# Designs tried in a protein design run: peptides against a protein of PDB entry 3JWR. Part 17

Target 1, 323 residues: chain A of PDB entry 3JWR
Amino acid sequence: TRELQSLAAAVVPSAQTLKITDFSFSDFELSDLETALCTIRMFTDLNLVQNFQMKHEVLCRWILSVKKNYRKNVAYHNWRHAFNTAQCMFAALKAGKIQNKLTDLEILALLIAALSHDLDHRGVNNSYIQRSEHPLAQLYCHSIMEHHHFDQCLMILNSPGNQILSGLSIEEYKTTLKIIKQAILATDLALYIKRRGEFFELIRKNQFNLEDPHQKELFLAMLMTACDLSAITKPWPIQQRIAELVATEFFDQGDRERKELNIEPTDLMNREKKNKIPSMQVGFIDAICLQLYEALTHVSEDCFPLLDGCRKNRQKWQALAEQ
Target 2, 298 residues: chain A of PDB entry 3JWR as posed
Amino acid sequence: TRELQSLAAAVVPSAQTLKITDFSFSDFELSDLETALCTIRMFTDLNLVQNFQMKHEVLCRWILSVKKNYRKNVAYHNWRHAFNTAQCMFAALKAGKIQNKLTDLEILALLIAALSHDLDHRGVNNSYIQRSEHPLAQLYCHSIMEHHHFDQCLMILNSPGNQILSGLSIEEYKTTLKIIKQAILATDLALYIKRRGEFFELIRKNQFNLEDPHQKELFLAMLMTACDLSAITKPWPIQQRIAELVATEFWEQGDQVGFIDFVCTQLYEALTHVSEDCFPLLDGCRKNRQKWQALAEQ

## One batch from the design tools (peptide; aimed at target 1 N125 Q130 H142 K194)

Design b1_p22_1 (made by RFdiffusion4)
Pose (drawn by RFdiffusion4):
Structure b1_p22_1 (pose): chain A 298 residues (1-255, 281-323), chain P 22 residues (1-22)
Amino acid sequence: as target 2 above (298 residues)
Amino acid sequence: DEEAVEEFILEEVEEHEELEEE
């Protein structure tokens, strides 16, 4: 509660000061309070704060709530992951220049989604909770964890003093939630795989076009995956360390080159054909693929 | 070893397809 007091009264530094405009950004050295501040700057500089009548008091309580609903004991899938994703999402809209390509309702949804796409993640994959017959698997059909992440995001938005959407017309609110649901579900790697082929062709055939309502919402799913694992596009010292966390969390459940080839370079290439200013992601990606390949040969 | 991750993920995709069928 004091955390709210101190936060709701601090000055939010500029985006330039926070270096959140950068695809090469790192959070290792930021405090907790600082990361929440960057998030406020994100909403502010995307005009989401003014265009949706958000009260500083409410947005702060909500951001803090999402922060406290990420598990601390979880290795990689904690708050800093949601944060580093939203920052990548933010950097994509700004420096990668995509904001000029989509509506205010879509931008708001993507940011809210990127922040909450892994809420209450208990450090285990959909495969495991299905094979261990976790009650969550009994409750949800497909994309089990991602359905849960959303159930949580919504629970928080309906919480008192957290309705950062309270300013929306009922129609606006209704379709924003629809997009948020789609965004969070799209972070299921299985859906990324079962859908990417369609998208990779519209790109390959120089046919891809945003105006098409359907081609757009597909891309929105591809964008979510692009930020969800943007960590692989980081400078080597960072990718080195964040790969250490994904490493521990996986080994805890058990108790890189093939993946980048199979999952990543394919995707970031496509994102750059859609937006050239997004190339730093592709560059940082193959750059790390280079260093992991060299290590794989000892 | 580079293929192990791909094979594992494809097993998850197959399981996901089966769940959609239900």
Fold by OpenDDE base, seed 3:
Structure b1_p22_1 (fold): chain B 323 residues (1-323), chain A 22 residues (1-22)
Amino acid sequence: as target 1 above (323 residues)
Amino acid sequence: DEEAVEEFILEEVEEHEELEEE
């Protein structure tokens, strides 16, 4: 395609030029081509292209295929969300110095998972999929959408000319797919809530050990969630704009819940309760975000900008809730 | 409304747990 030719022929700017190592990164000013260039830079600077012998054209095609399999009519859970999740992962690995704590296969899996974790997202949560008796709810009991996202990820990875993992051994390939699956499934907020207590307790007791395979898996799950939710850590103008996209998508779901399911939406998804957004954002930060970024900062102090950003945005949302 | 976020989170967790018990 013309898009593939343009991407494959383009000079990929440095990570410094692209600012993709910054936790404060914003994609708002970037074209789709520039987001793809950033993604190539992430793979390159993590040594994934070299270590796994990725062909440049195959990587370019894969990135464009992933981008194409996000819906354009979804306000938040689109390519830009996946790209920002992957950028936060890259920043956490590089600037947050987590790269040195992980294997190359884990890094490969996390980056693929971050880009793929919401593939074909419909702008509705698992509860809506279940309550609407959607065909996907018959295939999967738990984490319905996350299983679908993984299936889409696997489909793309196996598609002709998109096989970025073709340089891996059979064992490396199996390991990578296992980690990708676990990482995508870990983006289910329900699973995060279920598992976070174990992680926080290990941190609190100073018993956290990444050499333990179970604790490694737990950490990768927590890191995925930390990157997925990283919008809450962004500079205030960026945070506000992303919160508007999230609210738009949630209100669109709530409107569908009323119309299609004849149910009253929760306050988060109720357009009539938009005045509660600031207080709900404070609640979300306190219930979900703060402890995660505190724990992540304990694993790597260089991740502090995520925690600091979250705290600053909490203060901003609280000030709006008091008006 | 911290309760609305907690309720949403609890609903998501409960739905996930109910589905794990089936």
Scores: peptide ipSAE 0.129, ipTM 0.764, DockQ to the pose 0.737
OpenDDE base, seeds 1, 2, 4, 5: peptide ipSAE 0.092, 0.114, 0.103, 0.129; ipTM 0.758, 0.761, 0.759, 0.766

Design b1_p22_1_s1 (made by RFdiffusion4, then SolubleMPNN; from b1_p22_1, 14 letters changed)
Fold by OpenDDE base, seed 5:
Structure b1_p22_1_s1 (fold): chain B 323 residues (1-323), chain A 22 residues (1-22)
Amino acid sequence: as target 1 above (323 residues)
Amino acid sequence: DDLEFAKRLMEEVEEELKRLEE
């Protein structure tokens, strides 16, 4: 409650002061309180607080509840990752001018989804959950962890004192939850790979139309992935540090795979193959990231900093791979 | 080497996922 009191009483700095509109944003120097203040500013500047009549204390409690439901013993998929995903969403909406293309409910849903998309992440991927025969693997056929993340999101939204959606009509509430669910599920990289071809083809043929409900849904999914992967777009010192966090988590999984499942981990999860990280990063950028940020930039040219950052980091990783 | 491997892997995954329900 002391944390809540401190947050609720604090003056929230401007987005300019907090630099949360910058695609180059870093949270490394921020305290947990400051990350919460940034989050409040995102809701405020997107007019979500006013338009949906959010009580300040309820919003503060909700933010702290979301933060609390991320694990601190997970190297990468923690509160800071969720916060950075939300910050990239905010930057894409504001600086990237995507706000003008979306409804208020879509914006509300995306911001909540970005903050919530990895709730209670355990530092292991869906493959590990499935192979370990975890109870969650019995509940869901695909996107196991993403379904769990959404369940956690829904639990928090319905918790006493955390109901930031209480000002919505029944129809608005239903619509918002639908979009949140779709957005969180979209962060399963397998689903991204499955669906991205349709998005890229629409862009290539100049047939992309956000007024089409199906294409809107597809775009929101792609936007979520773009924000989720946005670490790859950051200035090199930030990218390199985040890559270390990702590698740490992957190696921890690999160690558990050896110990708990008696299997040899893949190269990505294998601590003994850390020298392959630069080449794997180049491969990841080429196979997953570049086309996405190219397509996003085509939808909104003001998202170019994401593409440019991705290209620059590819060059840096390639240089390391050649050593 | 790893770059080519990653590209091939993604293609294989994409093909497999096309056979599955959403």
Scores: peptide ipSAE 0.027, ipTM 0.642, DockQ to the pose 0.317
OpenDDE base, seeds 1, 2, 3, 4: peptide ipSAE 0.016, 0.025, 0.026, 0.024; ipTM 0.578, 0.638, 0.657, 0.655

Design b1_p22_1_s2 (made by RFdiffusion4, then SolubleMPNN; from b1_p22_1, 14 letters changed)
Fold by OpenDDE base, seed 1:
Structure b1_p22_1_s2 (fold): chain B 323 residues (1-323), chain A 22 residues (1-22)
Amino acid sequence: as target 1 above (323 residues)
Amino acid sequence: SDLAFAEALMKEVEEEEKRLAE
């Protein structure tokens, strides 16, 4: 395709030029081509291209395939969200120095998972899918959409010309897919809530050990969540704009709930209750975000900008809630 | 499915926080 030709022939700027190591990164001013270039740079600078012998054209095609399989008519859960999740992962690995704590396969899996974790998202949550009796709800008991995202990820990885994992041994391939699946599934906040207590306790007791396979898996799950939610850590102008996108998508779901399911939406999904957004954001930060970024910072102090950003945004949302 | 769970999980979070405090 013309897009593939353009991407494959383009000079890929440095990570410094692209600012993709910054926790304060914003994609708002980037074209789709530039986001793809950033993605190439992430793979390159994490040594994934070299270590796993990825062909440039195949990587380019894969990136474009992933991007294409996000819906443009979804306000928030689109390619830009996936891209920002991956960028946060990259920043956490590089600037946050988590790269030194992980294997190359884990890094590979996390980056693929971050880019793929919301593939074909429909702008509705698992609750909507379940209540609408969608066919997907019959396949999976929990984490319905996350299983679908993984299925889409696997489909793309196995598609002709998109096989970025072709340079892996069979054992490496199996390991990578396992980690990808676990990482994508971990983005279900229900699973985060279920598992986070164990992680926080290990940190609190100073018993956290990445050499333990179970604890490693737990950490990867927490790291995925931290990157998935990283919009909450961004500079306030960016945070506000992303919050508007999220609200738009939630209100769209609420509108569909009224129309299609004859259900009154929750406050979060209710367009008429937009004035509650600031207080809901404060609650979300306190209940979900702060402790996670605190724990992550305990694992790697260089991740502090995420925690600091989250704290700053809490103050901003609190100020709005008091108006 | 990130922020969409916030409201729905608030009860679960509160329960989990109680468990963590025990």
Scores: peptide ipSAE 0.026, ipTM 0.628, DockQ to the pose 0.113
OpenDDE base, seeds 2, 3, 4, 5: peptide ipSAE 0.024, 0.022, 0.023, 0.025; ipTM 0.607, 0.640, 0.637, 0.622; seed 2 fails the geometry check

Design b1_p22_1_s3 (made by RFdiffusion4, then SolubleMPNN; from b1_p22_1, 14 letters changed)
Fold by OpenDDE base, seed 3:
Structure b1_p22_1_s3 (fold): chain B 323 residues (1-323), chain A 22 residues (1-22)
Amino acid sequence: as target 1 above (323 residues)
Amino acid sequence: SDQAFRDALLEEVKREEERLKE
């Protein structure tokens, strides 16, 4: 395709030029091509291209395939969300110095998972899928969409000309897929809530050890969530804009719940309760976000900008809620 | 209001957790 030719022939700017190591990064000004260039740079600077012998054209095709398999009519859970999740992962690995704590396979898996974690997202949550008796709800009992996202990820990885993992041994391939699956499934917020207590307790007791395989898996799950929710850490103007996209998608779901399911939506999904967004954001930060970024900062102090951003946005949302 | 949202979110999360434990 013309797009592939353009991407494959383009000079990839440095991570510094692209600012993809910054936790304050914004994609708002970037074209789709530029987001793809950023993604190439992430793979390159994490030594994934070299270590796993990725062909440049195959990587370019894979990136474009992933991008293509996000829906354009979804307000928030689209390619830009996946891209921002991956950028936060990259920043956490580089600027946050988490790269040195992980294996190359884990890094590879996390980056692929971040880009793929919401593939073919429909703009509705698992509860809606279940209540609507969607065919996917018959295939999976739990984490319905996350299983679907992984299936889409696997489909792309195995598609002709998209096999970025072809340079891996069979054992490396199996390991990578296992980690990708676990990482994508970990983006189910319900699973995060279920597991976070163990992580926080390990940190609190100073017993956290990444050499323990179980704790490593737990950390990767927490890191995925931290990147997935990283919009809450962004500079205030960026946070506000992203919050509007999230609200738009949630309200669209609420409208569908009312129309299709004859159910009154929750406040979060109810367009008529838009005035509650600031207080809801404060609640979300307190209930879900703060402890996570605190714990992550304890693992690596260089991740502090995520925590600081979250705290600052809490203050801003609180001020709006008092208005 | 903040507490109500936190509570609602926590309840939703708890319901999801319970569902995941079944």
Scores: peptide ipSAE 0.022, ipTM 0.496, DockQ to the pose 0.451
OpenDDE base, seeds 1, 2, 4, 5: peptide ipSAE 0.017, 0.018, 0.017, 0.017; ipTM 0.461, 0.494, 0.464, 0.451

Design b1_p22_1_s4 (made by RFdiffusion4, then SolubleMPNN; from b1_p22_1, 16 letters changed)
Fold by OpenDDE base, seed 3:
Structure b1_p22_1_s4 (fold): chain B 323 residues (1-323), chain A 22 residues (1-22)
Amino acid sequence: as target 1 above (323 residues)
Amino acid sequence: SDQEFADRLLEEVRREEERLAK
């Protein structure tokens, strides 16, 4: 395709030029091509291209395939969300110094998972899928969409000309897919809530050990969530704009819940309750975000900008809630 | 209101967690 030719022939700017090591990164000014260039740079600078012998054209095709399999009519859970999740992962690995704590296979898996974790997202949550009796709800009992996202990820990885993992041994391939699956499934917020207590307790007791396979898996799950939710850490103007996209998508779901399911949506998804957004953001930060970024910062102090951003945005949302 | 939302959010997520744990 013309798009592939353009991408494959383009000079990939440095991570410094692209600012993809910055926790304050914004994609708002980037074209789709530039987001793809950023993604190539992430793979390159994490040594994934070299270590796993990725062909440049195959990587380019894979990136474009992943991007293509996000829906354009979804306000938030689109390619830009996946891209921003991956960028936060990259920043956490590089600027946050987490790269040195992980294997190359884990890094590979996390980056693929971050880019793929919401593939074919429909702009509705698992509860809606279940309540609407969607065919996907018949295939999976739990984490319905996350299983679907992984299935889409696997489909792309196995598609002709998209096989970025072809340089891996069979054992490396199996390991990578296992980690990708676990990482994508970990983005189910219900699983985060289920598992976070163990992580926080290990940190609190100073018993956290990445050499333990179970704790490693737990950490990867927490890191995925931290990147997935990283919009809450962004500079205030960026945070506000992303919050509007999230609200738009949630309200669209709420409208569908009324129309299609004949139910009253929760306040979070109720367009008529838009005035509650600031207080809801504070609640979300307190209930979900703060402890995660605190714990992550304890694992690596260089991740502090995520925590600091979250705290600053809490103050901003609180100020709006008090008006 | 912040606490109420947090509690509701936590409850919704916990319900899903419990469903997943079964």
Scores: peptide ipSAE 0.024, ipTM 0.633, DockQ to the pose 0.495
OpenDDE base, seeds 1, 2, 4, 5: peptide ipSAE 0.021, 0.022, 0.020, 0.022; ipTM 0.619, 0.621, 0.629, 0.629

Design b1_p22_2 (made by RFdiffusion4)
Pose (drawn by RFdiffusion4):
Structure b1_p22_2 (pose): chain A 298 residues (1-255, 281-323), chain P 22 residues (1-22)
Amino acid sequence: as target 2 above (298 residues)
Amino acid sequence: TAALYSMKTVEEIEKELEEQWE
């Protein structure tokens, strides 16, 4: 509660000061309070704060709530993951220049979604919870964890003093939530796989076009995956360390080149055809793929 | 969730992702 007092009264530094406009950004050295501040700057500089009548008091309580609903004991899938994803999402809309390509309702949704796409993640994959017959698997059909991450995001938005959406017309609120649901579900790697082929062709055939309502919402799913694992596009010292966490969390459940080829370069290449200013992601990606390949040969 | 699959071979990833939808 004091954490709210201190936060809801501190000056939010500029985006330039926070270097959150950068695809090469890192959080290793930021405090907890600082990361929440960057998030406020994100909402502010995306005009989400003014266009949706958000009170500084409410947005702060909500951000803090999401922060406390990520598990600390979880290796990689903690708050800093949701944060590093939203920052990548933010950097994509700004420096990658996509904001000029989509509505205010869509931008708000993507940011809220990127922040909460893994809420309450217990450090285990959908495959494991299904095979261990976790009650969550009994409750949800497909995309089990991602359904849960959303159930949580919504629970928090309906919490008192957290309705950062309270300013929306009922129609606006209704469709924003629809997009948020789609965004969070799209972070299921299975859906990314079962859908990307369709998207990779519209790109390959120089046919892809945003105006098409459907082609757009497909891309929105591809954008979510693009930020969800943007960590692989980081400078080597960072990718080295964040790969250490994904490493531990996986080995805890058990108790890189093939993946980048299979999952990543394919995607970031497509994102750049859609937006050239998004190339730093593709550059950083193959750059790390280069260093992992060299290590694989010892 | 998706990041955890980086620690597996392509074949293992494909298999587990197909099993999730069976």
Fold by OpenDDE base, seed 5:
Structure b1_p22_2 (fold): chain B 323 residues (1-323), chain A 22 residues (1-22)
Amino acid sequence: as target 1 above (323 residues)
Amino acid sequence: TAALYSMKTVEEIEKELEEQWE
């Protein structure tokens, strides 16, 4: 395709030029081509292209295939969300110095998972899928959408000309797929709530050890959540704009809940409760975000910009909630 | 608005979020 030819022939700018190592990064000014170039740079600077012998054209095709399998009519859970999740992962690995704590296979899996974690998202949550009796709810009992996202990820990875994992041994391939599956499933916030207590307790007791396979798996799950929620850490103007996109998608779900399911939506999904957004954001930060970024900063102090951003945005949302 | 926020406990918010993502 013309798009593939353009991407494959383009000079890929440095990570410094693209600012993809910055925790304050914004994609709002980037074209779709520039987001794809940023993605190539992430794979290259993490040594994934070299270590796993990826063909440049195959990587380009894979990136474009992933981007194509996000819906354009979804306000928030689209390619730009996945791209921002992957950029936060890249920044945490490089600027946050987490790269030195992980294997090359773990890094490969996390980057693929970050880009793929919301593939074919419909702009509705698992509760809506379940209550609407959607066909996907017949296939999976828990984490319905995350299972679907993983299935879409596998479909793309196995598609002709998209096989970026073809340079791996059978054992490396199996390990990578296992980690990708675990990482995508970890983006179910219900699973985060269920597991985070163990992680926080290990940190609190100074018993956290990445050499333990179970604790490594737990850390990778927490890191995925930290990147997925990273919009809450962004500079205030960026955070406000992203919060508007999230609210738009949630209100669209709430409108569908009234029309299709004949139910009153929760305050989070209710367009009539727009004035509660600031207080709900404070509640979300306190209940979900702060402890996670505190714990991540204890694992690597260079992740402090995420915690600092979260704290600053809490103050801004609190000030709006008091008006 | 602050008064409305104070009506929900952290536990209630966690439960609502859990129900939304299950």
Scores: peptide ipSAE 0.020, ipTM 0.625, DockQ to the pose 0.130
OpenDDE base, seeds 1, 2, 3, 4: peptide ipSAE 0.020, 0.018, 0.020, 0.017; ipTM 0.554, 0.551, 0.552, 0.536; seeds 1, 4 fail the geometry check

Design b1_p22_2_s1 (made by RFdiffusion4, then SolubleMPNN; from b1_p22_2, 10 letters changed)
Fold by OpenDDE base, seed 3:
Structure b1_p22_2_s1 (fold): chain B 323 residues (1-323), chain A 22 residues (1-22)
Amino acid sequence: as target 1 above (323 residues)
Amino acid sequence: MAALYMNLSVEQILKELKELLE
């Protein structure tokens, strides 16, 4: 395609030029091509291209395939969300100095997972899928969409000309897929809520050890969530804009719940309760985000900008909630 | 560890979030 040709022939700017190591990064001004270039740079600067002998054209095709398999008519859970999740992962690995704590396979898996974690998202959550009796709800009982996202990820990875993992041994491939699956499934916030207590307790007791395979898996899950939710850490103008996208998608779901399911949506999904957004954001930050970014900062102090951003946005949302 | 400032609201959000995500 012309798009592939353009991407494959383009000079990839440095990570510094692209600012993709910045926790304050925004994609709002970037074209789709530029987001793809950023993604190439992430793979390159994490040494994934070199270490796993990725062909440039194959990587380009894979990126474009991933991008293509996000829906354009979804307000938030689209390519830009996946891209921002991956960028946060990259920043956490580089600027946050987590790279040195992980294996190359784990890094590879996390980056692929971040880009792929919401593939073919339909702008509705698992609850909607269940309640609508969607065919996917017959295949999976929990984390329905996350299983679907992984299936889509696997499909793309195995598609002709998209096999970025072809340089891996069989064992490395299996390991990578396992980690990708775990990482994508970890983006189910319901699963996060169930597992986070163990992580926080290990941190609190100063017993956290990345050499323990179980704790490593737990950390990767927490890191995925931290990147997935990283919009909450962004500078206020960016946070506010992303929150509007999230609200739009949630309200669209709520509208569908009314129309298609004949149910009253929850406050989060209820367009009529938009005035509650600030207070809900404060509650979300307190309940979900703060402890995660605190714990992450304890693992690597260089991740502090995520925590600081979250705290600052909490103050901003609180101020709005008081108006 | 971050303090939970809005306990009732937080619980509601968590409940709604679980419903949204399960």
Scores: peptide ipSAE 0.026, ipTM 0.685, DockQ to the pose 0.133
OpenDDE base, seeds 1, 2, 4, 5: peptide ipSAE 0.028, 0.029, 0.026, 0.029; ipTM 0.702, 0.700, 0.678, 0.710; seeds 1, 2, 5 fail the geometry check

Design b1_p22_2_s2 (made by RFdiffusion4, then SolubleMPNN; from b1_p22_2, 9 letters changed)
Fold by OpenDDE base, seed 5:
Structure b1_p22_2_s2 (fold): chain B 323 residues (1-323), chain A 22 residues (1-22)
Amino acid sequence: as target 1 above (323 residues)
Amino acid sequence: MAALYSMLSPEEILRELQELLE
């Protein structure tokens, strides 16, 4: 395609020029081509292209295929969300110095997972999929959408000309797919809530050890969630704008719940309850986000900007909730 | 999907999560 030719021929700017190492990064001013260039830079600077012998054209095609398999009519869970998740992963690996704690296969898997974790997202949560009796709800009992996202990820990885993992051994390939699956499934917030207590306890007791395979898996899951939620850590103007996109998608779901399911939506998805957004954001930060970024900062102090951003945004949302 | 819970009260989040885990 013309798009592939343009991407493959383009000079890829440095990570410094693209600012993709910054936790404060924003994609708002970037074209789709520039987001793809950023993604190439992430793979390159993590040594994934070299270490796994990726062909440049194949990587370009894969990125464009991933981007194409996000829906444009979804307000938040689109390519830009996946791209921002991957950028946060890249920043955590580089600026947060987590790269030195992980294997190349784990890094490869995490980056692929971050870009792929919401593939073909429909702008509705698992509860809606289940209640609407969607065909996907017949295939999976739990983490319905996350299983679908992983299936889409596999489909793309196995598509002709998109096989970025073709340079891996059979064992490396199996390991990578296992980690990708675990990482995508970990973005189900229900699983996060179920598992986070173990992680926080290990941190609190100073018993956390990344050399333990189970603890490694747990950490990768927590890191994925931290990147997926990273919008809450962004500078206030960016955070506020992303929160509006999230609210738009939730209100669209609420409107569909009324129309299609004949139910009254929860306050989160109720357009008439827009005035509750600030207080709900404070509640979300307190219940879900703060402890995660505290624990992540304990693993690597260089991740502090995520925690600091989360704390600052809590204060901003609290001030709005008091008006 | 984690962002879908960002605007829920802790109680609403827990309820939705419980429903997802069932």
Scores: peptide ipSAE 0.025, ipTM 0.683, DockQ to the pose 0.838
OpenDDE base, seeds 1, 2, 3, 4: peptide ipSAE 0.025, 0.022, 0.022, 0.023; ipTM 0.698, 0.648, 0.662, 0.665; seed 1 fails the geometry check

